# Designs tried in a protein design run: peptides against a protein of PDB entry 3JWR. Part 52

Target 1, 323 residues: chain A of PDB entry 3JWR
Amino acid sequence: TRELQSLAAAVVPSAQTLKITDFSFSDFELSDLETALCTIRMFTDLNLVQNFQMKHEVLCRWILSVKKNYRKNVAYHNWRHAFNTAQCMFAALKAGKIQNKLTDLEILALLIAALSHDLDHRGVNNSYIQRSEHPLAQLYCHSIMEHHHFDQCLMILNSPGNQILSGLSIEEYKTTLKIIKQAILATDLALYIKRRGEFFELIRKNQFNLEDPHQKELFLAMLMTACDLSAITKPWPIQQRIAELVATEFFDQGDRERKELNIEPTDLMNREKKNKIPSMQVGFIDAICLQLYEALTHVSEDCFPLLDGCRKNRQKWQALAEQ
Target 2, 298 residues: chain A of PDB entry 3JWR as posed
Amino acid sequence: TRELQSLAAAVVPSAQTLKITDFSFSDFELSDLETALCTIRMFTDLNLVQNFQMKHEVLCRWILSVKKNYRKNVAYHNWRHAFNTAQCMFAALKAGKIQNKLTDLEILALLIAALSHDLDHRGVNNSYIQRSEHPLAQLYCHSIMEHHHFDQCLMILNSPGNQILSGLSIEEYKTTLKIIKQAILATDLALYIKRRGEFFELIRKNQFNLEDPHQKELFLAMLMTACDLSAITKPWPIQQRIAELVATEFWEQGDQVGFIDFVCTQLYEALTHVSEDCFPLLDGCRKNRQKWQALAEQ

## One batch from the design tools (peptide)

Design b1_p18_1_s4 (made by RFdiffusion4, then SolubleMPNN; from b1_p18_1, 11 letters changed)
Fold by OpenDDE base, seed 3:
Structure b1_p18_1_s4 (fold): chain B 323 residues (1-323), chain A 18 residues (1-18)
Amino acid sequence: as target 1 above (323 residues)
Amino acid sequence: SKEDEELAKIEDELASLF
């Protein structure tokens, strides 16, 4: 395609030029081509292209295939969300110095997972899928969408001309797919809530050890969630705009719940309760975000900008909630 | 606490979001 030719022929700017190492990064001004260039740079600067012998054209095609398999009519859970999740992962690995704590296969898996974790997202949550009796709800009992996202990820990885993992041994390939699956499934916030207590307790007791395979898996799950939720850490103007996209998507679901399911939506998805957004954001930060970024900062102090951003946005949302 | 109950409700609500 013309798009593939343009991407494959383009000079990829440095990570410094693209500012993709910054925790404060915003994609709002970037074209789709520029997001793809950023993604190439992430793979290159993490040494994944070299270490796993990725062909440039195959990587370009894969990136474009991933982007294409996000829906354009979904307000938040689209390519830009996946791209921002991957950028936060890249920043956490580089600026946050987490790269030094992980294997190349883990890094490869995390980056693929971050880009793929919401593939074919429909702008509705697992609860809606269950209540609508969607065919996917019969295939999977829990984490329905995350299983679907992984299936989409696997489909793309196995598609002709998209096989970025073809340079891996059979064992490396199996390991990578296992980690990708675990990382995508970890983006189910219900699973995060279930597992986070173990992570926080290990940190609190100063018993956290990345050499333990179970703790490593737990950390990768927490890191995925930290990147997935990283919008809450962004500078206020960026945070506010992203929160509007999230609210738009949630309200669209709530409208569908009323119309299609004859259900009154929860406050978070109720357009009529939009005035509660600031207080709900404070609650979300307190319930979900703060402890995660505190714990992540404890693993690597260089991740502090995520925690600091989260705290600053809490203050901003609290000020709005008091008006 | 009342705060803990509100947080638990948010957790339950958010657990359903994703």
Scores: peptide ipSAE 0.124, ipTM 0.806, DockQ to the pose 0.078
Fold by OpenDDE base, seed 4:
Structure b1_p18_1_s4 (fold): chain B 323 residues (1-323), chain A 18 residues (1-18)
Amino acid sequence: as target 1 above (323 residues)
Amino acid sequence: SKEDEELAKIEDELASLF
């Protein structure tokens, strides 16, 4: 395609030029082509292209395929969300120095997972999918969308001309897919809530050990969530704009819940409760985000900008809630 | 504590949302 030709022929700017190592990164000013170029740079600077012998054209095609399989009519859970998740992962790996704590296969899996974790997202949560009796709800008992996202990820990875993992051995391929699956499934916030207590307790007791396979898996899950929620850490102008996108998508679901399911939506999805957004954001930060970024910062102090950003945004939301 | 109960409620609500 013309798009593939343009991407494959383009000079890929440095990570410094693209500012993709910055935790404060914003994609708002970037074209789709520039987001794809950023993605190529992430793979390159993590040594994934070289170490796994990725063909440039195949990587370009894969990126474009991933982007294409995000819906354009979804306010928040679109390509830009996935791209920002991957950028946060890249920043956490590079600037946050988590790269030094992980294997190349884990890094490969996390980057693929970050880009793929919301593939074909429909702008509705698992509860809506279940209550609407969607065909996907018949396939999966829990984490319905996350299983679907992984299936889409696998489909793309196996598609002709998109096989970025073709340079891996059979064992490396199996390992990578296992980690990708676990990482995508970990983005189900229900699973995060279920598992985070173990992680926080290990950190609190100074018993956290990345050499333990179970603790490694747990860490990768927490890291995925930290990147997925990273909008909450962004500079305030970026945070506000993303919060508006989230609210738009949630209110659209709430409107559908009323119309299609004849249910009263929760406050987070209730357009009539838009005045509660600031207080709900404070609650979300306190209940979900703060401890995660504190724990992540404990694992790597260079991740502090995420925690600092989260704290600053809490203050901003609290100030709005008091008005 | 009341704070813990409020947090638990938020967690339950959020667990259903994502």
Scores: peptide ipSAE 0.112, ipTM 0.803, DockQ to the pose 0.079
Fold by OpenDDE base, seed 1:
Structure b1_p18_1_s4 (fold): chain B 323 residues (1-323), chain A 18 residues (1-18)
Amino acid sequence: as target 1 above (323 residues)
Amino acid sequence: SKEDEELAKIEDELASLF
């Protein structure tokens, strides 16, 4: 395609030029081509292209395939969300110095997972999928959408000309797919809530050990969630704009719940309760975000900008809730 | 605490959202 030719021939700017190592990064000013260039840079600077012998054209095609399999009519859970999740992962690995704590296969898996974790997202949550009796709800009992996202990820990875993992041994390939699956499934907040207590307790007791395979898996799950939710850590103007996108998508679901299912939506998805967004954001930060970024900062102090950003945004939302 | 109960409710609501 013309898009592939343009991407494959383009000079890829440095990570410094693209600012993709910054926790404060924003994609709002970037074209779709520039987001793809950023993604190439992430793979390159993590040594994934070299270590796993990725062909440049194959990587370009894979990135474009991933981007194509996000829906354009979804306000938040689109390519830009996946891209920002991957950028936060890259920043956590580089600026947050998490790279030195992980294997190359784990890094490869996390980056692929971050880009792929919401593939073919429909702008509705698992609860809607269940209540609407969607065909996917018959295939999976739990984490319905996350299983679907992984299936889409696997489909793309196995598609002709998209096989970025072709340089891996059979064992490396199996390991990578296992980690990708676990990482994508970990983006189900229900699983995060279920597992986070173990992680926080290990940190609190100073017993956290990345050499333990179970604790490693747990950490990768927490890191995925930290990147997935990273909008809450961004500079206030960015955070506020992303929160509007999230609210738009949630209100669209709520409108569909009323129309299609005859259900009164929750406050978070109720367009009529838009005035509660600031207080709900404070609650979200306190319930879900703060402890995660605190724990992540204990694993690597260089991740502090995520925690600091989250705290600053809590204050901003609280001030709006008091108005 | 009342705050803990509110947080738990938010957790349950949010568990399905993101």
Scores: peptide ipSAE 0.106, ipTM 0.804, DockQ to the pose 0.078
Fold by OpenDDE base, seed 2:
Structure b1_p18_1_s4 (fold): chain B 323 residues (1-323), chain A 18 residues (1-18)
Amino acid sequence: as target 1 above (323 residues)
Amino acid sequence: SKEDEELAKIEDELASLF
């Protein structure tokens, strides 16, 4: 395609020029081509292209294939969300110095997972999929969408001309796919809530050890969630804009729930209760986000900007909730 | 605590949303 030719021929700017090491990064001003260039830079600067002998054209095609398999009619869970998740992962690995704690295969898997974790997202949650009796709900009992996202990820990775993992041994390939699957499934917040207590307790007791395979898996899951939710850590103008996209998607679901399922939506998905957004954001930060970024900062102090951003946004949302 | 129970409810509600 013309898009592939343009991307493959383009000079990829440095990570410094692209600002992709910054936790404060915003994609709002970036074209789709620039987001693809940023993604190439992430793979390159993490040594993934070199270490796994990726062909440049294959990587370019894969990135464009991933981007194409996000829906354009979904307000939040689109390519830009996946791209921002991957950028946060890159920043956490580089600026947050987590790269030194992980294997190259784990880093490869996390970056692929971050970009792929919401593939073909429909702008509705697992509860809606289940209640609407969607065909996907017959295939999977739990984490319905996350299983679908992984299936889409696997399909792309195996598609002709998109095989970025062709340089891996059979064992490396199997390991990478296992980690990708686990990382994508970990983005189900229900699983996060179920598992986070173990992680926080290990941190609290100073017993956390990344050399333990179980604790490593747990950490990768927590890191994926931290990147997935990283919009909450962004500078206030960015946070506000992303919160509007999330609200739009949730209200669209709520409208569909009312119309298609004849049910009253929850407050978060109820357009009529938009005035509760600030207080709901405070609740979300307190219930889900703060402890995660605190724990992540304990693993690597260089991740503090995520925690600081989350705290600052809590204050901003609280001030709006008091008006 | 009551705060922990309220937090747990919020967690369950939020878990269902994402």
Scores: peptide ipSAE 0.113, ipTM 0.804, DockQ to the pose 0.085

Design b1_p18_2 (made by RFdiffusion4)
Fold by OpenDDE base, seed 3:
Structure b1_p18_2 (fold): chain B 323 residues (1-323), chain A 18 residues (1-18)
Amino acid sequence: as target 1 above (323 residues)
Amino acid sequence: SGHEEVEEFVEEELEAYD
């Protein structure tokens, strides 16, 4: 395709030029081509291209395939969300110095997972999928959409000309897919809620050890969530804009819940409750975000900008809630 | 309160998982 030719022939700017090591990164000004260039840079600077012998054209095609398999009519859970999740992962690995704590296979898996974690997202949560008796709800009992996202990820990885993992041994491939699956499934907020207590307790007791395979898996899950939710950490103007996208998608779901399911949506998904957004954002930060970024910062102090951003945005949302 | 609405959301996510 012309898009592939353009991408494959383009000079890939440095990570510094692209600012993809910054926790404050914004994609708002970037074209789709530039987001793809950023993604190439992430793979390159994490040594994934070299270590796993990725062909440039195959990587380019894979990136474009991943991007294409996000829906354009979804306000938030689109390619830009996946791209921003991956960028946060890259920043956490580089600027946050988490790269030194992980294997190359784990890094590979996390980056692929971050880019893929919401593939073919429909702008509705698992509750809607379940309540609508969607065919996917018959296939999976838990984490319905996340299983679908992984299936889409696997489909792309196995598609002709998209096989970025072809340089891996059979064992490396199996390991990578296992980690990808676990990482994508970990983005189910329900799983985060169920598992986070173990992580926080390990941190609190100073018993956290990445050499333990179970704790490593737990950490990767928490890191995925931290990147997935990283919009809450962004500079205030960026945070506000992303919050509007999230609200738009949630309100669209709420509208569909009324129309298609004949149910009253929760306040979070109720367009009529738009005035509650600031207070709900404070609640979200307190209930879901703060402790995660605190714990992540304990693992690596260089991740502090995420925590600091979250705290600052809490203050901003609180101020709006008090008006 | 905003906390209650978020708790309800979390509960729905947990229920959908179960």
Scores: peptide ipSAE 0.513, ipTM 0.939, DockQ to the pose 0.925; fails the geometry check
Fold by OpenDDE base, seed 1:
Order: structure tokens, then C-alpha cells, then sequence
Structure b1_p18_2 (fold): chain B 323 residues (1-323), chain A 18 residues (1-18)
């Protein structure tokens, strides 16, 4: 395609020029081509292209395929969300110095997972999928959408000309896919809630050890969630704009719940409760976000900008809630 | 409170998992 030709022939700017190592990064001013260039740079600077012998054209095609399999009519869970999740992962690996704590296969899996974790997202959560008796709800008992996202990821990875993992041994390939699956499934907020207590307790007791395979897996899950939720850490103007996108998508779901399912939506998804957004954001930060970024900062102090951003945004939302 | 609304949301996510 013309898009592939343009991407494959383009000079890829440095990570410094693209600012993709910054935790404060914003994609709002970037074209789709520039987001793809940023993605190439992430793979390159993480040594994934070299270590796994990726062909440039194949990587370009894969990136464009991933981007294409996000829906344009979804307000938040689109390519830009996936791209921002991956950028946060890249920043955490580089600026946060987590790269040195992980294997190349783990890094490869995490980056692929971050880009792929919401593939073909429909702008509705698992609860809606279940309540609507969608066919996907018959295929999977739990984490319905996350299983679907992984299936889409696997489909793309196996598609002709998209096989970025073709340089891996059979064992490396299997390991990578296992980690990708676990990482995508970890973006189910329910799984985060179920598992976070173990992680926080290990940190609190100073017993956290990445050499333990179980704790490594747990950490990768927590890191995925930290990147997925990273909008809450962004500079205030960026945070506000992303919160509006999230609210738009949630309100769209709530409208559908009323119309299609005859269900009164929760306040979080109720358009009539728009005035509660500031207080709900404070609640979300307190209940879900703060402890995660605190724990992540304990693993790597260089991740502090995420925690600091989260705290600053909490204060901003609290100030709005008091008005 | 904003905390209660988030807790309700989390509960729905957990119920959807089960």
C-alpha cells in the first residue's frame, strides 16, 4: 500500500526528537504516520529489531496492521490509546530503567502486548458484553474482551507479511506468546484488583524478587496496568482531554445500556452525572492508581514521574470537585 | 462519594470476571 511504502521509506527520527522517552509525552499533535514512526523507534531503541532480526518492511506492515485493527468510531479505546500505552511502556523501560530488570523476550512481549492489548475494542466493557449476550460471551467465561484482543493479536502476528516474530526459535516464540497473552489479560481491571494485593504486600514486606518466576509474572502484569492507566499521570491539560475521551466512551455505553438493554447505567457511565466526573476521578486515583504507582516507584525510583503526575492530577481533580 | 461510584464500577468488573 502507499501507506506502507511511505512508512518503510521514511527516516525514523531519534527518540529524543520524538520525545518518546518522556513520561509527559503527548500524541495529540502527531499524525498517524508519526505515531507509526514512534513505534518503529521504540522497537529499534529497545534492541528488538536487532536481537530478533526483524525485517523493516515486516515491522512496518505489522504496525500498520495493528493500527488498522483499532476502530475509528471508538472515542478512547482506539489506536491512540494503544500507542500511548506502548509509549508509557517504552518510557518506563528506558527512563524508568526497567529495561535492565527484564529479558529481551519479556521486553518484546510487553511492547507487542501494549500495542495490541485493546485490538478491535468496541467501546464497551465486559459487563456490557455479558449483559447483551454477545457471541463473545459464549466463547470466554471471563476477561472476554481481553481474550478477544489476544486472539486479534495472534491473528495479526500470524498473517502473511506481518510475522515480526519469525526470527525467534520455537521455544522463544512460545515463551513470547505466553507473556503476550498474560500481559493482555492483565489489562482486565478485575485481574488487577484480584492480584494487586499480593504485589503490594511483597513490596511492603521488602520481599519482592524479580528472580522469582511468579513474582516476575506478577510484576509484568502490574507494569501493563500502570502503562494502560498512564493517562492519569500526564500533565494536567493532557489528563483533562483524555478524561473527556474516556467519559465520552463511557457515556456512549451508558446510552446504549438504557436504549438497548433497558438498564440504568452506573454513575460513571451516566451522561446525566457529568458533574460528578471530578469526584469520580479522585475516587479512581485513590482506589486504583496511587498504590500502583507507589509500588512501581519502589521497584524503580526512576518511575517517580508517574507517581508525581498521578498525585498532581489528584489535587487538580479534587480542586474541581470542591467548586 | 466519588469513591463509592468507583467501588461500584470495580464490583461490576469483578462480577463480569466471575
Amino acid sequence: as target 1 above (323 residues)
Amino acid sequence: SGHEEVEEFVEEELEAYD
Scores: peptide ipSAE 0.511, ipTM 0.939, DockQ to the pose 0.920; fails the geometry check
Fold by OpenDDE base, seed 2:
Structure b1_p18_2 (fold): chain B 323 residues (1-323), chain A 18 residues (1-18)
Amino acid sequence: as target 1 above (323 residues)
Amino acid sequence: SGHEEVEEFVEEELEAYD
């Protein structure tokens, strides 16, 4: 395609020029081509291209294939969300110095997972998929959408000309796919809620050890969630705009719940409760986000900008909730 | 506080898992 030719021939700017090491990064001003260039730079600067012998054209095709398999009619869970998740992962690995704590296979898996974690997202949550009796709800009992996202990820990775993992041994390939699957499944917020207590307790007791395989898996899951939720950490103007996209998608689901399922939506998905967004954002930060970024900052102090951003946005939302 | 609304959301996410 012309898009592939343009991407493959383009000079990839430095991470510094692209500002992709910044936790304050915004994609709002970037073209689709620039997001793809940023993604190439992430793979390159993490040494993944060199270490796993990726062909440049294959990587370019894979990135474009991933981007193409996100829906354009979904307000939030689209390519830009996946791209921002991957950028936060890159920033956490580089600026947050988590790269030094992980293997190259773990880093490879996390970056692929971050880009792929919401593939073919339909703008509705697992609850809606179950209640609507969607065919996917018959395939998977738990984490329905996340299993679908992984299936889409696997399909792309195995597609002709998209095989970015072809340089791996059979064992490396199996390991990478296992980590990708675990990382994508970890983005189910229900799983985060179920598992986070173990992580926080290990941190609190100063017993956290990345040399333990179980704790490593737990950390990778928490890191994926931290990147997935990273919009809450962004500078206030960026946070506000992303919160509007999230609200739009949730309200669209709520409208469908009323129309298709004849049910009253929850307050978060109820368009009539738009005035509650500031207080709900405070509640979301307190219940879900703060402890995660505190724990992550304890693992690596260089991740503090995520925690600081989350705290600052809590204050901003609280001020709006008091008006 | 928006805590009750978030708790309801969390409960729905957990129920969908279970």
Scores: peptide ipSAE 0.529, ipTM 0.942, DockQ to the pose 0.872
Fold by OpenDDE base, seed 4:
Structure b1_p18_2 (fold): chain B 323 residues (1-323), chain A 18 residues (1-18)
Amino acid sequence: as target 1 above (323 residues)
Amino acid sequence: SGHEEVEEFVEEELEAYD
């Protein structure tokens, strides 16, 4: 395609020029082509292209395929969300120095997972999918959308001309796919809630050890969630705009719940409760976000900007809630 | 409070997982 030709022929700017190592990064000013160029740079600077012998054209095609399989009519869970998740992962790996704690296969898997974790997202949560008796709810009992996202990821990875993992051995390929699956499934908020206590307790007791395979898996799950939720850490103007996108999508779901399911939506998804957004954001930060970024910062102090951003945004939301 | 609304949301997410 013309898009592929343009991407494959383009000079890829440095990570410094693209500012993709910054935790404060924003994609708002970037074209779709520039987001693809950023993605190429992430793979290159993580040594994934060299270490796994990725062909440039194949990588370009894969990126465009991933982007194409996000829906354009979804307010938040679109390509830009996946791209921002991957950028946060890149920043955490580089600026946050987590790269030094992980294997190349784990890094490869995490980056692919971050880009792929919401593939074909429909702008509704698992609860809606279940209650609407969607065909996907017949295929999976839990983490319905996350299983679907992984299936889409696998489909793309196996598609002709998109096989960015073709340079891996059979064992490396199996390992990578296992980690990708676990990482995508970890973005189910329910799974995060179920597992986070173990992670926080290990950190609190100073017993956390990445050499333990179980703790490594747990850390990768927590890191995925930290990147997935990273909008909450962004500079205030960026945070506000992303929060509006999230609210739009949630309210759209709530409207559909009323119309299609004849149910009263939760307050987070209730358009009539828009005035509660600031207080709900404070609640979200306190209940879900703060402890995660605190724990991540304990694993790597260079991830502090995520925690600092989260704290600053909590203060801003609290100030709005008091008005 | 905003915390109660988030707790309800989390409960629904957990119920959808089970």
Scores: peptide ipSAE 0.522, ipTM 0.941, DockQ to the pose 0.918; fails the geometry check

